# Designs tried in a protein design run: peptides against a protein of PDB entry 5ZK1. Part 10

Target 1, 52 residues: chain A of PDB entry 5ZK1
Amino acid sequence: KREVRLMKNREAARECRRKKKEYVKCLENRVAVLENQNKTLIEELKALKDLY
Target 2, 52 residues: chain A of PDB entry 5ZK1 as posed
Amino acid sequence: KREVRLMKNREAARESRRKKKEYVKCLENRVAVLENQNKTLIEELKALKDLY

## One batch from the design tools (peptide; made by RFdiffusion4, then SolubleMPNN)

Design b1_p10_6_s2 (from b1_p10_6, 3 letters changed)
Fold by OpenDDE base, seed 2:
Structure b1_p10_6_s2 (fold): chain B 52 residues (1-52), chain A 10 residues (1-10)
Amino acid sequence: as target 1 above (52 residues)
Amino acid sequence: ELKELDEKLA
């Protein structure tokens, strides 16, 4: 009984670390896309402002 | 969920 509980706890801890790594990666990808979109929009707004 | 967020952002 004790060894099976320790095994299940180790599996749950591995899965928790996996899910956390996937969540951080999703946030990093989201930040990178939003930073690129923001840069493009700022450059477009600057180009539009330089026409007047 | 997480994969669908990555697919909507690409």
Scores: peptide ipSAE 0.042, ipTM 0.611, DockQ to the pose 0.149
Fold by OpenDDE base, seed 1:
Structure b1_p10_6_s2 (fold): chain B 52 residues (1-52), chain A 10 residues (1-10)
Amino acid sequence: as target 1 above (52 residues)
Amino acid sequence: ELKELDEKLA
């Protein structure tokens, strides 16, 4: 009984670490895309303002 | 869910 509980806890801890790593990677990708889009929009707005 | 978010943002 104890050994089976320790095995299940180790499996659950591996899965928790995997899901956390995937979630952080998804957030990092989202931040990089939003930062690039924001930079492009600021550059376009600057170029438009520099015409007037 | 997480894979679908990566595919929509790439």
Scores: peptide ipSAE 0.043, ipTM 0.618, DockQ to the pose 0.142
Fold by OpenDDE base, seed 3:
Structure b1_p10_6_s2 (fold): chain B 52 residues (1-52), chain A 10 residues (1-10)
Amino acid sequence: as target 1 above (52 residues)
Amino acid sequence: ELKELDEKLA
């Protein structure tokens, strides 16, 4: 009984670390896309203002 | 879920 509980706890801890790594990667990708979109929109707004 | 969010942003 004790060894089975320790095995299940080790498995749950591995899965928790995997999910956390995937979540951080998703946030990093989302930040990179939003930063690029924001840069493009600022450049477009500048180009539009330089026409007036 | 998380993989589907990465695929929608690429």
Scores: peptide ipSAE 0.044, ipTM 0.624, DockQ to the pose 0.140
Fold by OpenDDE base, seed 5:
Structure b1_p10_6_s2 (fold): chain B 52 residues (1-52), chain A 10 residues (1-10)
Amino acid sequence: as target 1 above (52 residues)
Amino acid sequence: ELKELDEKLA
């Protein structure tokens, strides 16, 4: 009984670490896309302001 | 879930 509980706890801890790593990666990808979009929009706004 | 969020944002 104790050994099976320790095995299940180790598996749950591995899964928790995996899910956390995937969540951080999703946030990093989202930040990179939003930063790129924001940069492009700022550059377009500058180019439009430099024409007028 | 997390993969679908990555696919919608990338």
Scores: peptide ipSAE 0.043, ipTM 0.612, DockQ to the pose 0.154

Design b1_p10_6_s3 (from b1_p10_6, 4 letters changed)
Fold by OpenDDE base, seed 5:
Structure b1_p10_6_s3 (fold): chain B 52 residues (1-52), chain A 10 residues (1-10)
Amino acid sequence: as target 1 above (52 residues)
Amino acid sequence: ELEKLDELLK
């Protein structure tokens, strides 16, 4: 039936949008952690170079 | 910021 195909398409489109949002959030969290770690390592390396 | 890391690692 056409209605069942339209319902399944609407469900698949909702799930696709959900998965995309979760993937983007995972990437944003990973970037924020890596940027903070990188900043800390740069500050530590600078502090070590300023001691010698 | 990444350029500063590459300079500090040389």
Scores: peptide ipSAE 0.024, ipTM 0.628, DockQ to the pose 0.038
Fold by OpenDDE base, seed 4:
Structure b1_p10_6_s3 (fold): chain B 52 residues (1-52), chain A 10 residues (1-10)
Amino acid sequence: as target 1 above (52 residues)
Amino acid sequence: ELEKLDELLK
């Protein structure tokens, strides 16, 4: 009985680490997209300001 | 591409 509980805990800990890695990767991708969009919008605002 | 984030938070 103890060995089966330790096995299930090890499996749950592997799955928790997998889900956390996927979550971090999704956040990193979202940050990269938002940073690129923000950079483009700042460049467009500068180009518009340089016309006046 | 944002749809994959919303599925992981549910």
Scores: peptide ipSAE 0.028, ipTM 0.555, DockQ to the pose 0.347
Fold by OpenDDE base, seed 1:
Structure b1_p10_6_s3 (fold): chain B 52 residues (1-52), chain A 10 residues (1-10)
Amino acid sequence: as target 1 above (52 residues)
Amino acid sequence: ELEKLDELLK
């Protein structure tokens, strides 16, 4: 009984670390996309302001 | 970067 509980805890801890790593990667990708979109919009707004 | 957006929008 104890060994089976320790095995299940080890599996749950592996899955928790996997899910955390995937979530961080999704956030990093979202930040990179939003930063690039924001940069492009700032450059476009600047170019429009420099025309008038 | 956000500070530059706020400066362009003023």
Scores: peptide ipSAE 0.024, ipTM 0.639, DockQ to the pose 0.036
Fold by OpenDDE base, seed 2:
Structure b1_p10_6_s3 (fold): chain B 52 residues (1-52), chain A 10 residues (1-10)
Amino acid sequence: as target 1 above (52 residues)
Amino acid sequence: ELEKLDELLK
């Protein structure tokens, strides 16, 4: 009984670390896309302001 | 970067 509980805990801890890593990677990718979009929109707004 | 957007919107 003890060894099976320790095995299940180790498996659950591995899966928790995996899910956290995938979630962080998804957030990092979303941040990078939003930062690039924001930069492009700022550059476009500047270019439009320089035309008037 | 957000500070530059706020400056351009003024």
Scores: peptide ipSAE 0.025, ipTM 0.628, DockQ to the pose 0.035

Design b1_p10_6_s4 (from b1_p10_6 with E6L E7K)
Fold by OpenDDE base, seed 1:
Structure b1_p10_6_s4 (fold): chain B 52 residues (1-52), chain A 10 residues (1-10)
Amino acid sequence: as target 1 above (52 residues)
Amino acid sequence: ELEELLKKLE
């Protein structure tokens, strides 16, 4: 039936949008953690350089 | 880039 194919397409499109949103959120969290770690390491390296 | 930030610390 045409209606069953349209329903399955709508479900697949919802799942695709959900997975994309979860992937973007995972990347945003990873970027925020890496930027913070990088900032801390740069501050530690500066503090060590200022001691010598 | 990270390499440009490290190069400014040299």
Scores: peptide ipSAE 0.018, ipTM 0.567, DockQ to the pose 0.035
Fold by OpenDDE base, seed 3:
Parts: C-alpha cells; sequence; structure tokens
Structure b1_p10_6_s4 (fold): chain B 52 residues (1-52), chain A 10 residues (1-10)
C-alpha cells in the first residue's frame, strides 16, 4: 500500500511539472506575440504620425 | 524602447 501511494505521488508530481512547463511556455509565447503586435502597432502609428 | 515610442506618440 505505501509503495503504490509513493508511485502515484511521483506520477502526479511529474504531471504537475509537465502542466506547469506547458503553461509557462504558453505564457511566454503569448507575451512574445503581444510584444511583437505592440511593436508593429507603435511603428505603424509612428509612420502615420510622420506622414502629417 | 516601446515606452519611449509611446511617449513620443502622446
Amino acid sequence: as target 1 above (52 residues)
Amino acid sequence: ELEELLKKLE
């Protein structure tokens, strides 16, 4: 009984680390996309301002 | 960089 609980805990801990890594990667990708979108929009707004 | 560009657009 104890060994089975320790095995299940190790599996749950592996799955928690996997899910955390995936979540962080999704956040990093979302930040990179938003930073690039903001950069592009600021460059477009600057180019528009420089036309007037 | 981006904050300085925003400040120039205001």
Scores: peptide ipSAE 0.023, ipTM 0.603, DockQ to the pose 0.032
Fold by OpenDDE base, seed 2:
Structure b1_p10_6_s4 (fold): chain B 52 residues (1-52), chain A 10 residues (1-10)
Amino acid sequence: as target 1 above (52 residues)
Amino acid sequence: ELEELLKKLE
């Protein structure tokens, strides 16, 4: 039936959007952590350079 | 930003 195919397509499209949103959020969180880690390591390297 | 911080360590 056409209606059952349209319902399944709407469900699949909702699930695809949900999975994409969760994946982007995971990447954004990982980028923010790595940027902060790099900043801290650069500040530590600078502090060590200023000590010698 | 990160590249500018690296240049300050040179």
Scores: peptide ipSAE 0.022, ipTM 0.608, DockQ to the pose 0.032
Fold by OpenDDE base, seed 5:
Structure b1_p10_6_s4 (fold): chain B 52 residues (1-52), chain A 10 residues (1-10)
Amino acid sequence: as target 1 above (52 residues)
Amino acid sequence: ELEELLKKLE
């Protein structure tokens, strides 16, 4: 039936949007962690270089 | 910026 195909398409489109949002959030969290780690390592390396 | 900071530490 046409209605069942339209329902399945609406469900698939919702699931695709959900998965995309979850993936973007995982990337944003990974970027924030890596940026913070990198900043800390650069600050530690500067402090070490200023000590010698 | 970041790659230039890494090159100054090698």
Scores: peptide ipSAE 0.020, ipTM 0.560, DockQ to the pose 0.035

Design b1_p10_7_s2 (from b1_p10_7, 5 letters changed)
Fold by OpenDDE base, seed 2:
Parts: structure tokens; sequence; C-alpha cells
Structure b1_p10_7_s2 (fold): chain B 52 residues (1-52), chain A 10 residues (1-10)
């Protein structure tokens, strides 16, 4: 009984760490895309202002 | 779920 509980706890802890790593990677990718889009929009707005 | 968030950002 004790060994089965320790095995299940180790499996749950591995899965929790996996899900956290995958969530952080998703946020990092989202930040990188939004930062690139924001940079492009600022450059386009600057180019548009330099025409007037 | 996470794959949907990756597609919404592209």
Amino acid sequence: as target 1 above (52 residues)
Amino acid sequence: EIEKLKEEVK
C-alpha cells in the first residue's frame, strides 16, 4: 500500500512539472509574437507620421 | 488546450 501511494505521488509530481513547463513555453511564445507585432506596428506608425 | 492558444497567437 505505501509503495503504490509513493509511485502515484511521483507520477503526479512529474505530470505537474510537465504541464507547468508546457504552460511557460506557451506564454514565452505568446510574448515573443506580441513583442514582434508591437514592434512592427510602432515602426509602421513612425513611417506614417514621417509622411506628414 | 495549449495547442489552441498557440494557434490563436499566429
Scores: peptide ipSAE 0.025, ipTM 0.521, DockQ to the pose 0.539
Fold by OpenDDE base, seed 1:
Formats: structure tokens, C-alpha cells, sequence
Structure b1_p10_7_s2 (fold): chain B 52 residues (1-52), chain A 10 residues (1-10)
């Protein structure tokens, strides 16, 4: 009984670390896309302002 | 699920 509980706890801890790593990678990709979109929009707004 | 969030952000 104790060994089976320790095995299940180790498996749950591995899965928790995997899910956390995937979630961080999702946030990093979202930040990179939003930063690039924001940069492009600022450059477009600057180009429009420099025309008038 | 996490792969769907990457496609929705593009």
C-alpha cells in the first residue's frame, strides 16, 4: 500500500511539472506574438504620423 | 488544448 501511494505521487508530480512547462511555453509564445503585433502597429502609426 | 491556444493567437 505505501509503495503504490509513493509511485502515484511521483507520477502526479511529473505530470504537474510537464503541464507547468507547457503552460509557460504557451504564455511565452503569446507574449512574443503580442509584442510583434504591438511593434508593427507602433511602426504603422509612426509612418502615418510622419506623412502629415 | 495548449496547441489550440497557439493557433488562436496567430
Amino acid sequence: as target 1 above (52 residues)
Amino acid sequence: EIEKLKEEVK
Scores: peptide ipSAE 0.026, ipTM 0.524, DockQ to the pose 0.478
Fold by OpenDDE base, seed 5:
Structure b1_p10_7_s2 (fold): chain B 52 residues (1-52), chain A 10 residues (1-10)
Amino acid sequence: as target 1 above (52 residues)
Amino acid sequence: EIEKLKEEVK
């Protein structure tokens, strides 16, 4: 039936949007981690350089 | 996955 196909399409479209939002949030968290680690390493390298 | 990344930062 046409109605069942339209329902399944709406469900699939909701699931695609959910998965995309989860993937973006995973990338945003990974970027924030790497930016914080990089900042800490740069600060440690500066502190080490200022000792010599 | 998102929770694992938060644990590795702490």
Scores: peptide ipSAE 0.025, ipTM 0.509, DockQ to the pose 0.269
Fold by OpenDDE base, seed 4:
Structure b1_p10_7_s2 (fold): chain B 52 residues (1-52), chain A 10 residues (1-10)
Amino acid sequence: as target 1 above (52 residues)
Amino acid sequence: EIEKLKEEVK
């Protein structure tokens, strides 16, 4: 009985670490896209301001 | 759920 509980806890801990890694990777990709879009919009706004 | 958030950001 104790060994089966320790095995299930190790499996649950592996799955928790997997889900956390996938969530962090999703946030990192979202931040990279938003930072690039924001940079492009700021560059476009500067180019429009430099025309006047 | 995480896959939906990846599609909304593309």
Scores: peptide ipSAE 0.026, ipTM 0.526, DockQ to the pose 0.553

Design b1_p10_7_s3 (from b1_p10_7, 4 letters changed)
Fold by OpenDDE base, seed 1:
Structure b1_p10_7_s3 (fold): chain B 52 residues (1-52), chain A 10 residues (1-10)
Amino acid sequence: as target 1 above (52 residues)
Amino acid sequence: MIEELKKEIE
């Protein structure tokens, strides 16, 4: 009984670390896309202001 | 869920 509980805890801890790594990677990708979109919008706004 | 969130951001 004790060894089976320790095995299940180790498996749950591995899965928790995997999900956390995937979530961080998702946030990093979202930040990179939003930073690129924000940069493009700032450059477009600058180009429009330089025309008037 | 996490794989769906990656496809919505790309």
Scores: peptide ipSAE 0.026, ipTM 0.520, DockQ to the pose 0.538
Fold by OpenDDE base, seed 5:
Structure b1_p10_7_s3 (fold): chain B 52 residues (1-52), chain A 10 residues (1-10)
Amino acid sequence: as target 1 above (52 residues)
Amino acid sequence: MIEELKKEIE
């Protein structure tokens, strides 16, 4: 029936948007971790250079 | 995939 196809399409579209939001949040968390690690490494390299 | 990537970052 047409109605069942439209219902399944709406469900699939909701699930696609959910998965996309979760993927973006995962990338945002990864960027934040890498930015923090990079900042720490730059600060450590600066402190090491200021000793010599 | 997505839940595996979350566990690698935490």
Scores: peptide ipSAE 0.026, ipTM 0.517, DockQ to the pose 0.588
Fold by OpenDDE base, seed 2:
Structure b1_p10_7_s3 (fold): chain B 52 residues (1-52), chain A 10 residues (1-10)
Amino acid sequence: as target 1 above (52 residues)
Amino acid sequence: MIEELKKEIE
């Protein structure tokens, strides 16, 4: 009984760490895309202001 | 959930 509980806890802890790593990577990618989009929009807004 | 968030970024 004790060994089976320790095995299940180790599996659950591995899966929790996997999900957390994947979620952080998803947020890092979203930040990188939004930062790039924001930079492009600022450059476009500057180019439009330099025409008036 | 996580796979859906990846599709919204691409």
Scores: peptide ipSAE 0.025, ipTM 0.515, DockQ to the pose 0.656
Fold by OpenDDE base, seed 4:
Structure b1_p10_7_s3 (fold): chain B 52 residues (1-52), chain A 10 residues (1-10)
Amino acid sequence: as target 1 above (52 residues)
Amino acid sequence: MIEELKKEIE
């Protein structure tokens, strides 16, 4: 009985680490897209301001 | 949830 509980705990801990890694990667991708969009919008606003 | 957030970013 104890060994089966320790095995299930190790499996649950592996799955928790997997889900956390996938969540962090999703946030990193979102930050990279938003940073690129923000950079493009700032460059466009600067180009429009330099025309007036 | 995580797969839905991936689809909103693409």
Scores: peptide ipSAE 0.027, ipTM 0.526, DockQ to the pose 0.592

Design b1_p10_7_s4 (from b1_p10_7, 5 letters changed)
Fold by OpenDDE base, seed 4:
Structure b1_p10_7_s4 (fold): chain B 52 residues (1-52), chain A 10 residues (1-10)
Amino acid sequence: as target 1 above (52 residues)
Amino acid sequence: DIEKLKKEVE
């Protein structure tokens, strides 16, 4: 009985680490997209201000 | 595709 509980705990800990890695990767991709969009919008706003 | 990234967080 103790060994089966330790096995299930190890499986749950592997799954928790997998889900956390997927969540972090999703956040990193979202941050990279938002940073690129923000950079482009700042460059466009600068180009518009340099025309006046 | 920002909508695919939202569905991976839910």
Scores: peptide ipSAE 0.033, ipTM 0.593, DockQ to the pose 0.154
Fold by OpenDDE base, seed 3:
Structure b1_p10_7_s4 (fold): chain B 52 residues (1-52), chain A 10 residues (1-10)
Amino acid sequence: as target 1 above (52 residues)
Amino acid sequence: DIEKLKKEVE
């Protein structure tokens, strides 16, 4: 009985760490795309301001 | 939902 509870707790802790790592990776990809889009929009706005 | 977050960024 005790060993089965310890095994289930170890499995739950591994799954929690896996889900956290996948979530962080998805946020990092989202941040990289948004940073690139924002950089392009700032450069376009600068080029338009430098034309006038 | 982690799979939804991937599709919102593509």
Scores: peptide ipSAE 0.039, ipTM 0.607, DockQ to the pose 0.587
Fold by OpenDDE base, seed 5:
Structure b1_p10_7_s4 (fold): chain B 52 residues (1-52), chain A 10 residues (1-10)
Amino acid sequence: as target 1 above (52 residues)
Amino acid sequence: DIEKLKKEVE
């Protein structure tokens, strides 16, 4: 029936948007962690260079 | 895989 196809399409579209939002959030968290680690390593390297 | 990406960041 057409109504069942339209319902399944709405569900698939909701799930697609959910998965995309979760993927973006995982990338944003990964970027934030890597940026913080990179900042810390740069600060440690500066502090080490300033000792010599 | 979204679950793999979550585990790599936690």
Scores: peptide ipSAE 0.039, ipTM 0.600, DockQ to the pose 0.652
Fold by OpenDDE base, seed 2:
Structure b1_p10_7_s4 (fold): chain B 52 residues (1-52), chain A 10 residues (1-10)
Amino acid sequence: as target 1 above (52 residues)
Amino acid sequence: DIEKLKKEVE
């Protein structure tokens, strides 16, 4: 009985760490895309202002 | 949820 509980706890802890790593990777990718889009929009706005 | 976040960034 004790060994089965320790096994299930180790499995749950591995799955929790996996889900956290995947979530952080999705946030990092979203930040990188938003930072690139924001940079492009700022450059386009600057180019538009330099025409007037 | 994680697969939805991947599709919103593509």
Scores: peptide ipSAE 0.038, ipTM 0.599, DockQ to the pose 0.631

Design b1_p10_8_s1 (from b1_p10_8, 6 letters changed)
Fold by OpenDDE base, seed 2:
Parts: sequence; C-alpha cells; structure tokens
Structure b1_p10_8_s1 (fold): chain B 52 residues (1-52), chain A 10 residues (1-10)
Amino acid sequence: as target 1 above (52 residues)
Amino acid sequence: EIEKLKKEVE
C-alpha cells in the first residue's frame, strides 16, 4: 500500500510539471503574438502621424 | 483547453 501511494504521488508530480510547462509555452506564444500586433499598430500609427 | 487558447490568439 505505501509504495503504490508513493508511485501515484510521483506520477501526479510529473503531470503537474508537464501542465506547468505547457501553460508557460501558451503564455510565451500569446506574448509573442501580442508584441507583434502592438509593434504593427505602433508602426501604422506612426505612418499616419507622419502623413499630416 | 490550452489548444483553444492558441487558436484564439492567432
């Protein structure tokens, strides 16, 4: 019984680390897209201001 | 669930 509980805890800890890495990768991708969109919008706003 | 969040940002 004790060994089975320790095995299940090691599996749960591996799964928790996997989910955390996947969540961080999702945030990194979201940041990269938002940074690119923000850069494009700033460049468009600058081009519009330089016309007037 | 996380795969839906990737498609909403692209």
Scores: peptide ipSAE 0.031, ipTM 0.554, DockQ to the pose 0.556
Fold by OpenDDE base, seed 5:
Structure b1_p10_8_s1 (fold): chain B 52 residues (1-52), chain A 10 residues (1-10)
Amino acid sequence: as target 1 above (52 residues)
Amino acid sequence: EIEKLKKEVE
């Protein structure tokens, strides 16, 4: 039936948007961790250079 | 899959 196809399409579209939002959130978290690690390493390298 | 990537970054 046409109605069942439209329902399945709406469900698939909701699931696609959910997965995309979760993927973006995972990338945002990864970027935040890498930016923090990079900042710490740069600060440690500066502190090491200021000792010599 | 996405949950594995979250656990590898935390």
Scores: peptide ipSAE 0.033, ipTM 0.556, DockQ to the pose 0.621
Fold by OpenDDE base, seed 4:
Structure b1_p10_8_s1 (fold): chain B 52 residues (1-52), chain A 10 residues (1-10)
Amino acid sequence: as target 1 above (52 residues)
Amino acid sequence: EIEKLKKEVE
């Protein structure tokens, strides 16, 4: 009985680490896209301001 | 759920 509980805990801990890694990767990709969009919008606003 | 968040940012 104890060994089966320790095995299930190791499996649950592996799955928790996997889900956390996938969530962090999703946030990193979201941040990279938003930072690029924000940079492009700031560059466009500067180019428009330099025309006036 | 995480796959939906990827598609909303692309």
Scores: peptide ipSAE 0.033, ipTM 0.559, DockQ to the pose 0.582
Fold by OpenDDE base, seed 1:
Structure b1_p10_8_s1 (fold): chain B 52 residues (1-52), chain A 10 residues (1-10)
Amino acid sequence: as target 1 above (52 residues)
Amino acid sequence: EIEKLKKEVE
């Protein structure tokens, strides 16, 4: 009984670390896309202001 | 689920 509980706890801890790593990678990708979109919009707004 | 969140941001 104790060994089976320790095995299940180790498996749950591996899965928790996997899900956390995937979530961080998703946030990093979202930040990179939003930063690029924001940069492009700022450059477009600057180009429009430099025309007038 | 996490793959859906990547496609919604692209």
Scores: peptide ipSAE 0.033, ipTM 0.563, DockQ to the pose 0.543

Design b1_p10_8_s2 (from b1_p10_8, 5 letters changed)
Fold by OpenDDE base, seed 1:
Structure b1_p10_8_s2 (fold): chain B 52 residues (1-52), chain A 10 residues (1-10)
Amino acid sequence: as target 1 above (52 residues)
Amino acid sequence: RIEELKKEIE
């Protein structure tokens, strides 16, 4: 009984670490896309202001 | 769920 509980706990801890790593990678990708979109929009707004 | 969130960002 104890060994089976320790095995299941080790498996659950591996899965928790995997899901956390994937979630962090998803947030990093979201930040990179939003930073690039904001940079492009700021550059476009600057180009429009420099035209008038 | 995490794979769906990746597709919504691309």
Scores: peptide ipSAE 0.034, ipTM 0.549, DockQ to the pose 0.591
Fold by OpenDDE base, seed 5:
Parts: sequence; structure tokens; C-alpha cells
Structure b1_p10_8_s2 (fold): chain B 52 residues (1-52), chain A 10 residues (1-10)
Amino acid sequence: as target 1 above (52 residues)
Amino acid sequence: RIEELKKEIE
């Protein structure tokens, strides 16, 4: 029936939006971790250079 | 799955 196809499409669209939001949140957390690690490594490299 | 991808990055 048409109604069952429309219901399944609405469910698939909700799930697609959920997965996209979760993927973006994963990338945002990855960027934050890598930015923090990069900052720490730059500070350590600076401290090492300031010793020589 | 999303938590596993975070743990591989840390």
C-alpha cells in the first residue's frame, strides 16, 4: 500500500539524518582531539628548541 | 561503532 511506502520513507529519512548528525559529531570530536595533540606537540617542540 | 572510531584517534 502507498501509506506503508510513505511510512518507510519517513523512517529511512529520520535514520539518515540521525546517522549524518552522529558522523558530524564524530568528526568534530576527532578534530578537537587532533588540534589538542597538535598544540601539545608544538608546545613540547618549542620547549625543546628553547633549551638549545 | 562511533565510539570505536574515537578510541582509534586518541
Scores: peptide ipSAE 0.032, ipTM 0.545, DockQ to the pose 0.497
Fold by OpenDDE base, seed 4:
Structure b1_p10_8_s2 (fold): chain B 52 residues (1-52), chain A 10 residues (1-10)
Amino acid sequence: as target 1 above (52 residues)
Amino acid sequence: RIEELKKEIE
């Protein structure tokens, strides 16, 4: 009984680490997209200001 | 679900 509980706890801990890694990768991709969009919008705003 | 959330951000 104790060994089976320790095995299930190790499996649950592996799954929690996997889900956390996938979530961090999703946030990193979101940050990269938002940083690129923000950079483009700042460059467009600068080009518009340089016309006036 | 995680791959759907990536496509909603792009």
Scores: peptide ipSAE 0.032, ipTM 0.548, DockQ to the pose 0.481
Fold by OpenDDE base, seed 2:
Structure b1_p10_8_s2 (fold): chain B 52 residues (1-52), chain A 10 residues (1-10)
Amino acid sequence: as target 1 above (52 residues)
Amino acid sequence: RIEELKKEIE
């Protein structure tokens, strides 16, 4: 009984760390895309202001 | 779910 509980806890802890790593990677990708989109929109707004 | 969120951002 004790060994089975320790095995299940170790598996749950591995899965928790995996999900956390995937979530952080998803946030990092989202930040990179939003930063690039924001930069492009600022450059487009600057180009439009320089025409008037 | 995580792979769906990646596709919504690309």
Scores: peptide ipSAE 0.032, ipTM 0.547, DockQ to the pose 0.579

Design b1_p10_8_s3 (from b1_p10_8, 6 letters changed)
Fold by OpenDDE base, seed 3:
Structure b1_p10_8_s3 (fold): chain B 52 residues (1-52), chain A 10 residues (1-10)
Amino acid sequence: as target 1 above (52 residues)
Amino acid sequence: DIEKLKKEIE
């Protein structure tokens, strides 16, 4: 029936939006960790260069 | 974790 196809399409569209939101949140967390690690490594490299 | 990202996409 047409109603069952429309229900399944709405469920699939909700699941696609959920998966996309979770993926973006995990990327944002990974970027924040890598940016902080890179900042610390750059500061350590600068402090080592300022000793010589 | 990249492995957690892979598991969430499947």
Scores: peptide ipSAE 0.037, ipTM 0.607, DockQ to the pose 0.141
Fold by OpenDDE base, seed 4:
Structure b1_p10_8_s3 (fold): chain B 52 residues (1-52), chain A 10 residues (1-10)
Amino acid sequence: as target 1 above (52 residues)
Amino acid sequence: DIEKLKKEIE
């Protein structure tokens, strides 16, 4: 009985680490997209300001 | 695709 509980806890801990890694990767990709979009919009606003 | 990234966060 104890060994089966320790096995299930190790499996649950592996799955928790997998889900956390996937969530962090999703956030990193979202941040990279938003930072690029924000950079492009700031560059466009500067180019428009330099025309006046 | 920002919508795929939103669905992975929910």
Scores: peptide ipSAE 0.036, ipTM 0.595, DockQ to the pose 0.162
Fold by OpenDDE base, seed 5:
Structure b1_p10_8_s3 (fold): chain B 52 residues (1-52), chain A 10 residues (1-10)
Amino acid sequence: as target 1 above (52 residues)
Amino acid sequence: DIEKLKKEIE
């Protein structure tokens, strides 16, 4: 039936949007962690260089 | 800029 196909399409579109949002959130969290680690390492290297 | 700071330490 046409109605069942439209329902399944709406469900699939919701699931695709959910998965995309989860993937973006995982990338944003990974970027934030890597940026913070990289900032800390640069500050530590600078402090070490300023000591000698 | 983190990339600029890396180039100043290398």
Scores: peptide ipSAE 0.021, ipTM 0.551, DockQ to the pose 0.039
Fold by OpenDDE base, seed 2:
Structure b1_p10_8_s3 (fold): chain B 52 residues (1-52), chain A 10 residues (1-10)
Amino acid sequence: as target 1 above (52 residues)
Amino acid sequence: DIEKLKKEIE
C-alpha cells in the first residue's frame, strides 16, 4: 500500500511540473506576441502623426 | 494563434 501511494504521488508531481512548464511557455509566447503587436501599433501611430 | 496555445495546456 505505501509504495503504490509513493509511485502515484511521484507521477502526479511529474504531471504537475509538466502542466506548469507548458502554462509558463504559453504566457511567455503570449507576452512576446503582445509586446511585438504593441511596438508595431506605436510605430504605425507615430508614422501617421508625422504625416499631419 | 493564442487559442491554439490555450488548447495545448488543457
Scores: peptide ipSAE 0.038, ipTM 0.596, DockQ to the pose 0.195

